# Ledger of designs, part 49: peptides against a protein of PDB entry 3VZA

Target 1, 98 residues: chain A of PDB entry 3VZA
Amino acid sequence: RVERLCKSKELFEERLGLEIRRIHNEQLQFIFRHIDHKDPDKPYMFTLSINEQGDYEVTSCTPPLDCISEFQLKVRETNNFSAFIANIRKAFTALSFK
Target 2, 62 residues: chain B of PDB entry 3VZA
Amino acid sequence: AAYVTQLYYKISRIDWDYEVEPARIKGIHYGPDIAQPINMDSSHHSRCFISDYLWSLVPTAW

## One batch from the design tools (peptide; aimed at target 1 G54 Y56, target 2 K10)

Design b2_p28_4_s2 (made by RFdiffusion4, then SolubleMPNN; from b2_p28_4, 10 letters changed)
Fold by OpenDDE base, seed 3:
Structure b2_p28_4_s2 (fold): chain B 98 residues (1-98), chain C 62 residues (1-62), chain A 28 residues (1-28)
Amino acid sequence: as target 1 above (98 residues)
Amino acid sequence: as target 2 above (62 residues)
Amino acid sequence: SRREAALAALDKVSAFDLIRQILSAPPP
């Protein structure tokens, strides 16, 4: 099972171009790649925590997204985490076109 | 832990077939209404195209 | 199947709960 889980994670990372990492201060780091077709390895990332109120909180976003605060609000309202991540990727994609 | 892989599934709703050749991208996407097979030859597509395609399967409606 | 049962069970778990579990683990 462990081997299967490791393989599955690797497939997700490569095929979705999304790496999920636990980092300091009880945060998750989401690193998107394969965004810029001219520079597939260029990372687009944000960090996420759950604050003392029990709400999703974006603690950083690089490059910055104007819509990130709105998305944070939407995910708190809907708890649709899938749409949250997908919309962030969509926003990063739009940003990559400058 | 298994939680990260499970989180990937919660995000993408994709279940990979990990027992096929590396060049074959095979799995199932579980949409809200129907499940659709994924079956691609990675050698015929760029990494960016593959990722874009897979993410296109994920609804963005809140 | 076992896999189908696992996915069905996972459908009942929220992403929020998974994230809490991840973040409750010892820091890196």
Scores: peptide ipSAE 0.746, ipTM 0.959, DockQ to the pose 0.795
OpenDDE base, seeds 1, 2, 4, 5: peptide ipSAE 0.744, 0.744, 0.745, 0.745; ipTM 0.959, 0.959, 0.959, 0.959

Design b2_p28_4_s3 (made by RFdiffusion4, then SolubleMPNN; from b2_p28_4, 11 letters changed)
Fold by OpenDDE base, seed 1:
Structure b2_p28_4_s3 (fold): chain B 98 residues (1-98), chain C 62 residues (1-62), chain A 28 residues (1-28)
Amino acid sequence: as target 1 above (98 residues)
Amino acid sequence: as target 2 above (62 residues)
Amino acid sequence: SRREAERAALDKVSALELIKQILSAPEP
């Protein structure tokens, strides 16, 4: 099972171009790659924590996204974390063309 | 870790077939209505195309 | 199958709960 989990994680990282890391101060870092077709290794990332109220809180976003605060509100309202991540990737993709 | 792979599934709804050759991208995407197989030859596509395609399977409606 | 059972179980667990579990682990 451990071997399966490790392989599965690697497949997700490479195929989705998404790395999920635990970082300091009880935060998760989401690192998107394969966004810019001209520079596939260029990272687009945000960090996330669960605040004292138990809500999702975006603690950083690089490069910055104007829509990130709205997405934080949406995910708190809907609890649709999948859409949250997918919309962030969509926003990063749009940003890469500017 | 187990929780991270589980989170990937919660995000993507994809279950990989990890026992196939590395060049074969094989799995199942579990949509809300239907389960759709994934079966791609990675040598025929760029990394960016593959990622874009897989993410296109994930609904963005809140 | 076992994998089907695991997936079914995951469908009952929220992403928020998974994240809480991840964040409860030791820092890197």
Scores: peptide ipSAE 0.751, ipTM 0.961, DockQ to the pose 0.792
OpenDDE base, seeds 2, 3, 4, 5: peptide ipSAE 0.750, 0.750, 0.750, 0.750; ipTM 0.960, 0.960, 0.960, 0.960

Design b2_p28_4_s4 (made by RFdiffusion4, then SolubleMPNN; from b2_p28_4, 13 letters changed)
Fold by OpenDDE base, seed 2:
Structure b2_p28_4_s4 (fold): chain B 98 residues (1-98), chain C 62 residues (1-62), chain A 28 residues (1-28)
Amino acid sequence: as target 1 above (98 residues)
Amino acid sequence: as target 2 above (62 residues)
Amino acid sequence: SRREAEREALDKVSAFELLRKILEAPPP
């Protein structure tokens, strides 16, 4: 099972172009790659925590997204975490076209 | 690592066939209404195309 | 199969719960 989990994680990272890391101060870092077709390794990332109120909180976003605050509100309202991540990637993709 | 892989599934609803050779992208996407197979030859596509395609399977409706 | 059972069980677990479990782990 451990071997399967390790392989599965690697497949997700490469195929989705999404890396998930536990970082300092009880935060998760979500790193998107494969966004810019001209520069597939260019990272687009945000960090996420659960605040003292128990709500999802985006603690950073690089590059910044105008819509990130709205998405934070939406995920708090709907609890649809899948749509939250997918919409962020969609926004990063749009931003990559400059 | 178990929780992270589980989170990937919660996000994408994709379950990979990890025993297939690396050149084969094989799995199942479990949509809300129907499950659809994924079966791609990675040599026929760029990494960006593959990622874009897979993410296109994930609904963005809140 | 076992794998199918694991997936079905996971469908009953919230992403929020998974996130909390991940965040409880020590940072690298």
Scores: peptide ipSAE 0.728, ipTM 0.959, DockQ to the pose 0.788
OpenDDE base, seeds 1, 3, 4, 5: peptide ipSAE 0.727, 0.727, 0.727, 0.726; ipTM 0.959, 0.959, 0.959, 0.959

Design b2_p28_5 (made by RFdiffusion4)
Pose (drawn by RFdiffusion4):
Order: sequence, then structure tokens, then C-alpha cells
Structure b2_p28_5 (pose): chain A 98 residues (1-98), chain B 62 residues (1-62), chain P 28 residues (1-28)
Amino acid sequence: as target 1 above (98 residues)
Amino acid sequence: as target 2 above (62 residues)
Amino acid sequence: SFEEVLPFILLNLSPEERKAVKELLSEL
């Protein structure tokens, strides 16, 4: 029941290396791990809210990505949240080799 | 708890097989077209490869 | 409890539905 739900969350967290946290001020924090193979536990994170217009809004990005504003515009236009998350992870992987 | 696992599905389109040993990464990836099985031995791979591989199943086209 | 899940609910709505929910919430 609830055990299955917790198990599902843990499988996703471990397997995708992605944690989602509900934090202050109506925000969700997405934390990617398993990005740098030399340091698998190092986090890369961004925070997101739905603003008063009902639009996706990235409210912070640590470390910063220069393409996340473009991604914000794209996700608003296409409503493709899956691709938005996938492109942010690709950007953090690339940033790790800079 | 249900809302966050539902969002994982929206993001990855993966449904896990919850009835397998912990060492097996088993599930199905869904898409526009036919669903694809996943059945990996976690002992054969690093945590990073598993994550990178699973994420490679997620399309990046907008 | 509702405030804890609202972000997740909004992420699973269409743009028009998110806008309508945020508008209704601003009226309260």
C-alpha cells in the first residue's frame, strides 16, 4: 500500500539519481546525483515554481546553467516537462566536463 | 507520496516491476509507439551508468 | 496538507488548467 509507494519513490531516486523536495515558498527542488562519475554523490540542483500566471518558473539553479532560461521558455511553449527535465540533466552532465 | 511517484512517471515514463530481487532493475519504458522492457542486473553496472542509461531512454526533443 | 501537494498537482495540469487554479486561489 503505502509501502509500495515509498518503495517506488526510493527506486526512482536511486535509479534515476533524482530526488524531488517540496521546499519553502511554493517551490520544488530537483537534485540530480550520479552526474559526475568521479563523484557520484555530488548534487546538481534547480528549483521550480508555478507562478501566478500558471507558468513554469525556474527560481534558482546551482550550479548555474547558461541554457536554463532557454529551457524555461521552451517548456512554457511546448508544455513538454519530460524533455525539460531531460535537457536540464544533459546540461548538468555537460557542465561537469567544462 | 503518490503525487511524487506520479511525477516520476510523467518525467521518465517508467513503470517498475516491484516484485523482483533488489539486484534486478526491471520495468517498462513507455512512449509514442510500442512500450520497451528493461531488465538489468544492477551488480554488473555502476550507479552512474544505470542512471545515465535509464535517462537515455527519455527523449530530449521538445 | 493541500499546500504540500499543490505544486505536484499543478505540474500535472495543462497551461489553461494551471492558470485557472492560480486565478481561483488568488480570489481567496

Design b2_p28_5_s1 (made by RFdiffusion4, then SolubleMPNN; from b2_p28_5, 14 letters changed)
Fold by OpenDDE base, seed 1:
Structure b2_p28_5_s1 (fold): chain B 98 residues (1-98), chain C 62 residues (1-62), chain A 28 residues (1-28)
Amino acid sequence: as target 1 above (98 residues)
Amino acid sequence: as target 2 above (62 residues)
Amino acid sequence: RAEETLIYQLLLLSKEERKKVMEERKKL
């Protein structure tokens, strides 16, 4: 089971180009790669926590996204975490075409 | 590792086939309506293409 | 060091469950 879990994590990281790290103060750092086809290893990141009210809270975003505050509002309203992450990646992808 | 893999499933709704050779990307994406099989030869695609394709399976509608 | 799993657990809970957990933690 432990071996399978480790393999699963590695497969997701490589295939989705998404690494998830736990950082200080009970936050998760989401690191997207494979965004820029000319620079596949360039990271696009945001950090996420749960506030005292139990709501999703984005604590940082690098590079910054104008839409991140709206996405935070949307995920609080819909609780669609999958769409939240997917839309952030979509926004990072759009940003890479500047 | 158990929690992070559960989180990956919550995000992507993908379940991998762990019994195939490393060069084969095989699994199932479980969408709201139907399940879609995934079956790719990783040696025929760039890492970016593979990631873009897999993320294209994830709905962005709120 | 001991593994901390709170944030992972919270993200896997429903909206109502997250709110209950955090409300209870606030009272401590």
Scores: peptide ipSAE 0.659, ipTM 0.949, DockQ to the pose 0.678
OpenDDE base, seeds 2, 3, 4, 5: peptide ipSAE 0.657, 0.658, 0.657, 0.656; ipTM 0.949, 0.949, 0.949, 0.949

Design b2_p28_5_s2 (made by RFdiffusion4, then SolubleMPNN; from b2_p28_5, 16 letters changed)
Fold by OpenDDE base, seed 1:
Structure b2_p28_5_s2 (fold): chain B 98 residues (1-98), chain C 62 residues (1-62), chain A 28 residues (1-28)
Amino acid sequence: as target 1 above (98 residues)
Amino acid sequence: as target 2 above (62 residues)
Amino acid sequence: RADEVLIFVLLQMSKEERAELMKKRKEL
């Protein structure tokens, strides 16, 4: 079971180009790669926590995204976490073309 | 590791076939209405193309 | 590591469940 779970994590990391790390203060770090086709290993990342009200809170975003505050509002309203992550990747992709 | 894999499924809604050879990207994407099979030869595509394709399966509508 | 597990648990909850859990945690 442990080996299967480890394999699953590795497959997701490579195929989605998304690494998920646990970091200090009850936060998750999401690291996207495979965004820039000219530099596939270039990281695009953000950190996420849950505040005292139980709401999603983006604590950092590198490179910065103008739309990240709006996405935070949207995920609080809809609770659609999948769309939240997918839209952030879409925004990073758009940024990579500039 | 269980928490992370559960989170990947929550995000992507993809279930991989773990019994195929490493060069074969095979699985199922479970959309809101229908399930779509995934079956790719990784040797025929770049890593970026594969990731872009898989993410294209994930709805961005809120 | 308890705090690191909490974030994953919260991500599996509804908005109401997260709010309730965080309220209880704050009051302790």
Scores: peptide ipSAE 0.595, ipTM 0.945, DockQ to the pose 0.789
OpenDDE base, seeds 2, 3, 4, 5: peptide ipSAE 0.560, 0.540, 0.569, 0.588; ipTM 0.943, 0.941, 0.944, 0.944

Design b2_p28_5_s3 (made by RFdiffusion4, then SolubleMPNN; from b2_p28_5, 16 letters changed)
Fold by OpenDDE base, seed 1:
Structure b2_p28_5_s3 (fold): chain B 98 residues (1-98), chain C 62 residues (1-62), chain A 28 residues (1-28)
Amino acid sequence: as target 1 above (98 residues)
Amino acid sequence: as target 2 above (62 residues)
Amino acid sequence: RRAETRIFELLLMSKEERAAAKALEAAL
């Protein structure tokens, strides 16, 4: 079981270009790679926590996204976590072309 | 690793086939209406293309 | 170990469960 879980994590990291790390103060860091085709290892990342109300809270975003606050509002309204992450990646992708 | 893999599924809705050769990207994306099979030869594509394609399977509608 | 996985557990909860969990934590 442990071996399969480790392999699963590796496959997701490589194929989605998304690494998930637990960092200080009960936060998760989401690190996107494979965004810039000219620099596949260039990281695009944000950190996430759960606030006192139980809502998703973005605590940092690098590089900054103008739309991140709106996405935080949307995910709180819809609770669609998948769309939340996917839209952030789409926004990072758009940013990479500017 | 268990929680991380659960989170990856929550995000991507993809289930990989772990019994195939490393160069074969095989799995299933479970959408709300249909299950989309994934079956790619990684040697035929860049890492960025593969990631872009897989993420394109994930709906962005809220 | 529990402290290491708490954030993951919260993210995997439903919206209602997260709110309840945080309310409980605030009361402790």
Scores: peptide ipSAE 0.674, ipTM 0.953, DockQ to the pose 0.897
OpenDDE base, seeds 2, 3, 4, 5: peptide ipSAE 0.673, 0.671, 0.673, 0.671; ipTM 0.954, 0.954, 0.954, 0.953

Design b2_p28_5_s4 (made by RFdiffusion4, then SolubleMPNN; from b2_p28_5, 14 letters changed)
Fold by OpenDDE base, seed 1:
Structure b2_p28_5_s4 (fold): chain B 98 residues (1-98), chain C 62 residues (1-62), chain A 28 residues (1-28)
Amino acid sequence: as target 1 above (98 residues)
Amino acid sequence: as target 2 above (62 residues)
Amino acid sequence: REAEVRIFELLLMSKEERKKVMEELKKL
């Protein structure tokens, strides 16, 4: 089981180009790669925590996204975590064409 | 790694086929209504194309 | 207090459970 879980994580990281790390103060760092086709290893990342009210809270975003605050509001309203992450990647992709 | 793999499924709704050779990207994406098979030869595509394709399966509607 | 609840568990539980857990922690 442990071997399968490790393999699963590696497959997701490579195929989705998304790495997930636990960092200080019980936060998660989401690192997107494979965004810029000219520079596949260039990272696009944000950090996420849960605030005292139990709501999702974006604590950082690099590079910054103008839409990140709106997405935080949307995920709090809909609780659609999948769409939240997918929309952030979509926004990073759009930014890479700038 | 149990937590992170569960989170990947929560995000992507993809279940991989772990019994195939490494060059084959095979699995199932479970959408809200219809399950869609994934079956790609990784040697025929760039890493960026593969990622873009897989993410295109994930709905962005809130 | 919040550090006592693991971030992965919070993200994987339902919205109602998440809010309930954080509310209980706030009371401590």
Scores: peptide ipSAE 0.600, ipTM 0.941, DockQ to the pose 0.522
OpenDDE base, seeds 2, 3, 4, 5: peptide ipSAE 0.597, 0.595, 0.597, 0.596; ipTM 0.941, 0.941, 0.941, 0.941

Design b2_p28_6 (made by RFdiffusion4)
Pose (drawn by RFdiffusion4):
Structure b2_p28_6 (pose): chain A 98 residues (1-98), chain B 62 residues (1-62), chain P 28 residues (1-28)
Amino acid sequence: as target 1 above (98 residues)
Amino acid sequence: as target 2 above (62 residues)
Amino acid sequence: SSKKEFWEKIKSEYPSEDSLLVYLNELP
């Protein structure tokens, strides 16, 4: 029941290397691990809110990505949240080789 | 707890097989077109490969 | 806008700790 839900969350966290945290001020923090193969536990994170207009808003990005504002505009336009997350992870992977 | 796992599905479109040994990564990936099975041995791969591979199943086209 | 109204509806129906996740799940 609830055990299955916790198990599902842990499987996603371990397998995708993605954690989601509800934090202060109406935000979610997405933490990617397993990005740098030489340091699998190193996190790359961004925070997100839904603003007063009901729009996606990236409120911080650590480390910064130069393309995340473009991604914000695209996710607002297309409502494609899956691609938004996938493109942010691709950007953190690339950043790790810079 | 349910809301976060639902969002994982919206992000990845993966549904896990919860009835398998922990060493098996088993599930189905869904898309516009026919669903695809996943059945990997976690012991054969690094954690990073598993994550990179699973993420490669997620389309990046907007 | 329709999104603003949808967000307000979600915030009125669900507590603060859940409303953000519900919005992300239910937006088409």

Design b2_p28_6_s1 (made by RFdiffusion4, then SolubleMPNN; from b2_p28_6, 13 letters changed)
Fold by OpenDDE base, seed 5:
Structure b2_p28_6_s1 (fold): chain B 98 residues (1-98), chain C 62 residues (1-62), chain A 28 residues (1-28)
Amino acid sequence: as target 1 above (98 residues)
Amino acid sequence: as target 2 above (62 residues)
Amino acid sequence: SEKAELKAEIKAKHPPEIWLLVYLNETP
């Protein structure tokens, strides 16, 4: 099972172009790649924590997204974490064309 | 890696077929209405195209 | 404690994968 889990993680990372890391101060780091077709390895990333109120909080976003605050509000309202991540990727994709 | 792989499933709703050749991207996307098979030859597509395609399966409606 | 209550609230409110990943190495 350990071998399968390792393979599963690698498949998700490569195929989705998304790496998920636990980092300091009780945060998760989400690193998107395969966004810019001209530079597939260029990272687009954000960090996420759960604040003292128990709500999702984006603690950083690189490059910055105008819509990130709205998405933070939306995920708090809907608890749709999947849509949250997908919309962030969509926004990064749009940014890569500029 | 158990928790992170489960999180990947929570995000993407994709379950991979782990028994196929490495170049074959095979799995199932479990959408809200219908399950859609995934079956791609990675040698025919760029990494970016593959990722874009897979993410296109994930709903963005809140 | 407030921290324990917060963790309980987080676990109840959010997917277990998120809670476990964030607090996997945290002391109870």
Scores: peptide ipSAE 0.352, ipTM 0.919, DockQ to the pose 0.143
OpenDDE base, seeds 1, 2, 3, 4: peptide ipSAE 0.312, 0.350, 0.316, 0.339; ipTM 0.916, 0.921, 0.919, 0.921

Design b2_p28_6_s2 (made by RFdiffusion4, then SolubleMPNN; from b2_p28_6, 13 letters changed)
Fold by OpenDDE base, seed 3:
Structure b2_p28_6_s2 (fold): chain B 98 residues (1-98), chain C 62 residues (1-62), chain A 28 residues (1-28)
Amino acid sequence: as target 1 above (98 residues)
Amino acid sequence: as target 2 above (62 residues)
Amino acid sequence: SEKAEFLAEIRAKYPPEEWLLVYLIERP
């Protein structure tokens, strides 16, 4: 099972172009690649924590997204974490065309 | 890795087939409607296209 | 707050390296 879990993680990372890391201060780092077709390895990333109230909190976003605060609000309202991540990727994709 | 893979599933709703050859991207996406099979030959597509396609399966409606 | 209570429960049950992932996965 451990071997399968490791393989699963690797498959998700490569196929979705999304890496998830635990980082300092009880945060997760989400790193998107395969965004820019001209530079597939260029990372687009944000970090996420949970505040004392239990709310999702984006602690950084690189490159910055104008919509990230709105997305944070939306995920707090809906708890639709899947849409949250997907919309961020969509926003990064749009940014890569600028 | 267990929780990380569970988080990937929560995000993507994709379950992979782990018994196919490495060049085959095979799995199932579980959306709100019918489940959709995934079956791609990775040698026929760029990494970016594959990722874009898979993410296109994930609804963005809140 | 339901969220705060759930957070407290998860923090109490899981080690520091796991609770955040569990919270994201299991939060109702």
Scores: peptide ipSAE 0.737, ipTM 0.960, DockQ to the pose 0.869
OpenDDE base, seeds 1, 2, 4, 5: peptide ipSAE 0.736, 0.735, 0.735, 0.735; ipTM 0.959, 0.960, 0.960, 0.959

Design b2_p28_6_s3 (made by RFdiffusion4, then SolubleMPNN; from b2_p28_6, 10 letters changed)
Fold by OpenDDE base, seed 4:
Structure b2_p28_6_s3 (fold): chain B 98 residues (1-98), chain C 62 residues (1-62), chain A 28 residues (1-28)
Amino acid sequence: as target 1 above (98 residues)
Amino acid sequence: as target 2 above (62 residues)
Amino acid sequence: SEKAEFLKKIREEYPPEVALLVYLNERP
């Protein structure tokens, strides 16, 4: 129940290395860790909102990703949020090797 | 917590087995194809490897 | 637009994380 829900969140955070936070202005912050094997706690993050037009909007990305605008377009088209997040993580991973 | 958990499922399509010991990462990844069982001992892998592996299960095709 | 009106509705009822879930499931 409530205990399981709390446990579930913790398991997802640790195992996926993904934290989801509510931040100001009705935004969500997605914080990836476990990206850089040399520094597992180094955060890679972006913030997301649904804008006044009702579209996904990435409001920040740290570090910046050249592909983020394209991903934003793709998720608007497909509503495939899973692929959206996974592609961002993949891009962050690629960036960590450079 | 209920809703954030649902969000994690929407993202990862993973459902955990909550009855196993903490060191055991056990669950199921669902996708367009056959469901993929997850069963690994976290003590045998780095946190980064575990995360990389789990994310590798998530399709990136739009 | 339809999406804009939909967003207005869910934002009034739900916090951001829940609104996102509803949007994912029910957006026009």
Scores: peptide ipSAE 0.583, ipTM 0.948, DockQ to the pose 0.512
OpenDDE base, seeds 1, 2, 3, 5: peptide ipSAE 0.580, 0.580, 0.573, 0.576; ipTM 0.947, 0.947, 0.946, 0.947

Design b2_p28_6_s4 (made by RFdiffusion4, then SolubleMPNN; from b2_p28_6, 8 letters changed)
Fold by OpenDDE base, seed 3:
Structure b2_p28_6_s4 (fold): chain B 98 residues (1-98), chain C 62 residues (1-62), chain A 28 residues (1-28)
Amino acid sequence: as target 1 above (98 residues)
Amino acid sequence: as target 2 above (62 residues)
Amino acid sequence: SEKKEFLEKIRAEYPPEVALLVYLNERP
């Protein structure tokens, strides 16, 4: 099962173009690739933590997204984490065309 | 790895078929409607196209 | 706060390196 889990992670990373890393201070880094078709390896990333109230908190976003604060609010309200991540990717995709 | 893979599932709602040839992207997406099969030949598509397609399966409605 | 209580529960039951992951996966 360990090997299966490792393979699963690798498949998700490659196929979704999304890497998830644990980083310091109880944060997760979400790294999107395969966004820019002209530069598939170009990373688009944000970091996420939970604040003292237990709410989702975006601690960084590179490149910056104007909509990230709105998405943070939305995910706090809806708890729809899937839509949160998907919308961020959508926003990064839109940004790659500008 | 278990927690990370579970998070991937929470995000994507995709379950992969791990018993297929490496070039085959096969799995099931579990959306609000009926489950949809995924079955692609990766050699026929770019990495970006594959990712875009898979993400298109994930609803963005809050 | 329900969210805070859940976070505290997770932190009590899981090591720090995975607590956030579990919280994200299990948060109601």
Scores: peptide ipSAE 0.714, ipTM 0.958, DockQ to the pose 0.837
OpenDDE base, seeds 1, 2, 4, 5: peptide ipSAE 0.713, 0.576, 0.710, 0.582; ipTM 0.957, 0.946, 0.958, 0.947

Design b2_p28_7 (made by RFdiffusion4)
Pose (drawn by RFdiffusion4):
Structure b2_p28_7 (pose): chain A 98 residues (1-98), chain B 62 residues (1-62), chain P 28 residues (1-28)
Amino acid sequence: as target 1 above (98 residues)
Amino acid sequence: as target 2 above (62 residues)
Amino acid sequence: EEEELEEELEKEEEEYEESKAMWEKLLS
C-alpha cells in the first residue's frame, strides 16, 4: 500500500537521479544527481512555483543555466512539463562540461 | 506520497515493475505510439549510465 | 508505530491540499 508508494518514489529517485522536495514559500525543489560521472552525488537543482496567474515560474537555479528563462517561456507556451524537465537536465549535463 | 510518484510518471512516462529483484531495472516507458519495455541489469552499469539512459527515453521536443 | 504512520499520512494529505492547485497544474 503505502509501502508500494514509498518504494516507487525510491526507485524513481535512484534510477532517474531526481529528487523532488516541497520547500518553503509554495515551491518545489528539483535536485538532479548522477549528472557528472566523475562526481555522481553532486547536485544540480532548480526551484519552481506556480504563480498567482497560474503560470510556471522558475524561482532559482543553482548552478545557473543561461537557457532556463527560455525554457520557462516554452513550458508556459506548450504546457509540456516533461520536455521542460528533460531539457533542464540536458542543460545541467552540458554545463558540467563547460 | 502518491502525488510525487504521479508527477514522476508525468515527467518520465515510466511505470516500474515492482515485483522483481532489486538488481533488475524493469518497467515500461509510454509515449505517443506503442509502449516500450525496459529490463536492465543494474549490476552491469554505473548509476550515471542508468540515469542518462533512462532519461534518453524522454523526448526533448517541445 | 501505527499511530506514527497515520500522523505522517495526515501530514502528507495536508501538504497536498495546501498545494493542490500546483499539483493539478503540473499534472495537466

Design b2_p28_7_s2 (made by RFdiffusion4, then SolubleMPNN; from b2_p28_7, 9 letters changed)
Fold by OpenDDE base, seed 1:
Structure b2_p28_7_s2 (fold): chain B 98 residues (1-98), chain C 62 residues (1-62), chain A 28 residues (1-28)
Amino acid sequence: as target 1 above (98 residues)
Amino acid sequence: as target 2 above (62 residues)
Amino acid sequence: SEEELERRLKKEEEEYEKMKKMFDKLLS
């Protein structure tokens, strides 16, 4: 089971190009790679926490996204975390072409 | 790590086949209406193409 | 080694357990 979980995490990281890391103050860092086809290892990332009210809060975004505040509002309204992450990746992809 | 793997499934709705050779990307994406099989030869595609394809399976509608 | 891997993964899991509030929200 332990080896299966380890393999699962590695497969997701490589195939989705998404690394998930814990950071200080009970936050998660989401690191997207495989965004820029000319530079597959270039990271696009954001950090996430749950604030005192229990709501999703984006604490950083690198490079910055002008739509991130709207996405934070949408995920609070819908609780659709999958769409939240997918839309952020879509936005990073669009940014890589500018 | 159970929490992280659960989160990956929550995000992607993909379940991998762990018994195939490393070069084979095989699994199932569970959409809201129907399950879609995944079966790719990774040696035929770039890392970016593979990731873009898999993310294309994930709905962006809120 | 396998034993070292198990120890590392166990420690990692314990650290994630400290973030129960976060994961309860994300996985709900």
Scores: peptide ipSAE 0.517, ipTM 0.929, DockQ to the pose 0.675
OpenDDE base, seeds 2, 3, 4, 5: peptide ipSAE 0.515, 0.512, 0.513, 0.513; ipTM 0.928, 0.927, 0.928, 0.928

Design b2_p28_7_s3 (made by RFdiffusion4, then SolubleMPNN; from b2_p28_7, 14 letters changed)
Fold by OpenDDE base, seed 2:
Structure b2_p28_7_s3 (fold): chain B 98 residues (1-98), chain C 62 residues (1-62), chain A 28 residues (1-28)
Amino acid sequence: as target 1 above (98 residues)
Amino acid sequence: as target 2 above (62 residues)
Amino acid sequence: EAEELARRLEEERKAYEQMKKMFDYLLS
């Protein structure tokens, strides 16, 4: 079971190009790669926490996204975390073409 | 690693087939309407293409 | 309409609670 779980994590990281890490102050860091086809290892990342009110809060975003505040509002309203992450990746992808 | 893999599933709705050779990307994406089989040869595609394709399966509607 | 809205809100609430628990475990 443990071996399969480790393999599963590695498969997701490689195939989705998404790494999820725990960082200081009770935050999760989401690191997207495979965004820029010219530089597949270039990271696009954001950090996320649940604040004292229990709401999702984006604590950083590199590179910055103009739409991140709107996405934060949307995920609080809908609780559609999947769409939240997917839309962020879509926004990073659009940014990579600029 | 159990909880992080659960998070990956909550995000992607993909379940991998772990019994295939490393070069085979095989699994199932579970959408609201239909389950979509995934079956790719990774040697035929770039890492970016593979990721883009898999993410294209994930709805962006709120 | 009201019944459908109530159902949707409950489902969204449940989704949040599940994710929050997952976050708590990941951050522990």
Scores: peptide ipSAE 0.428, ipTM 0.924, DockQ to the pose 0.028
OpenDDE base, seeds 1, 3, 4, 5: peptide ipSAE 0.420, 0.402, 0.421, 0.426; ipTM 0.924, 0.924, 0.923, 0.925

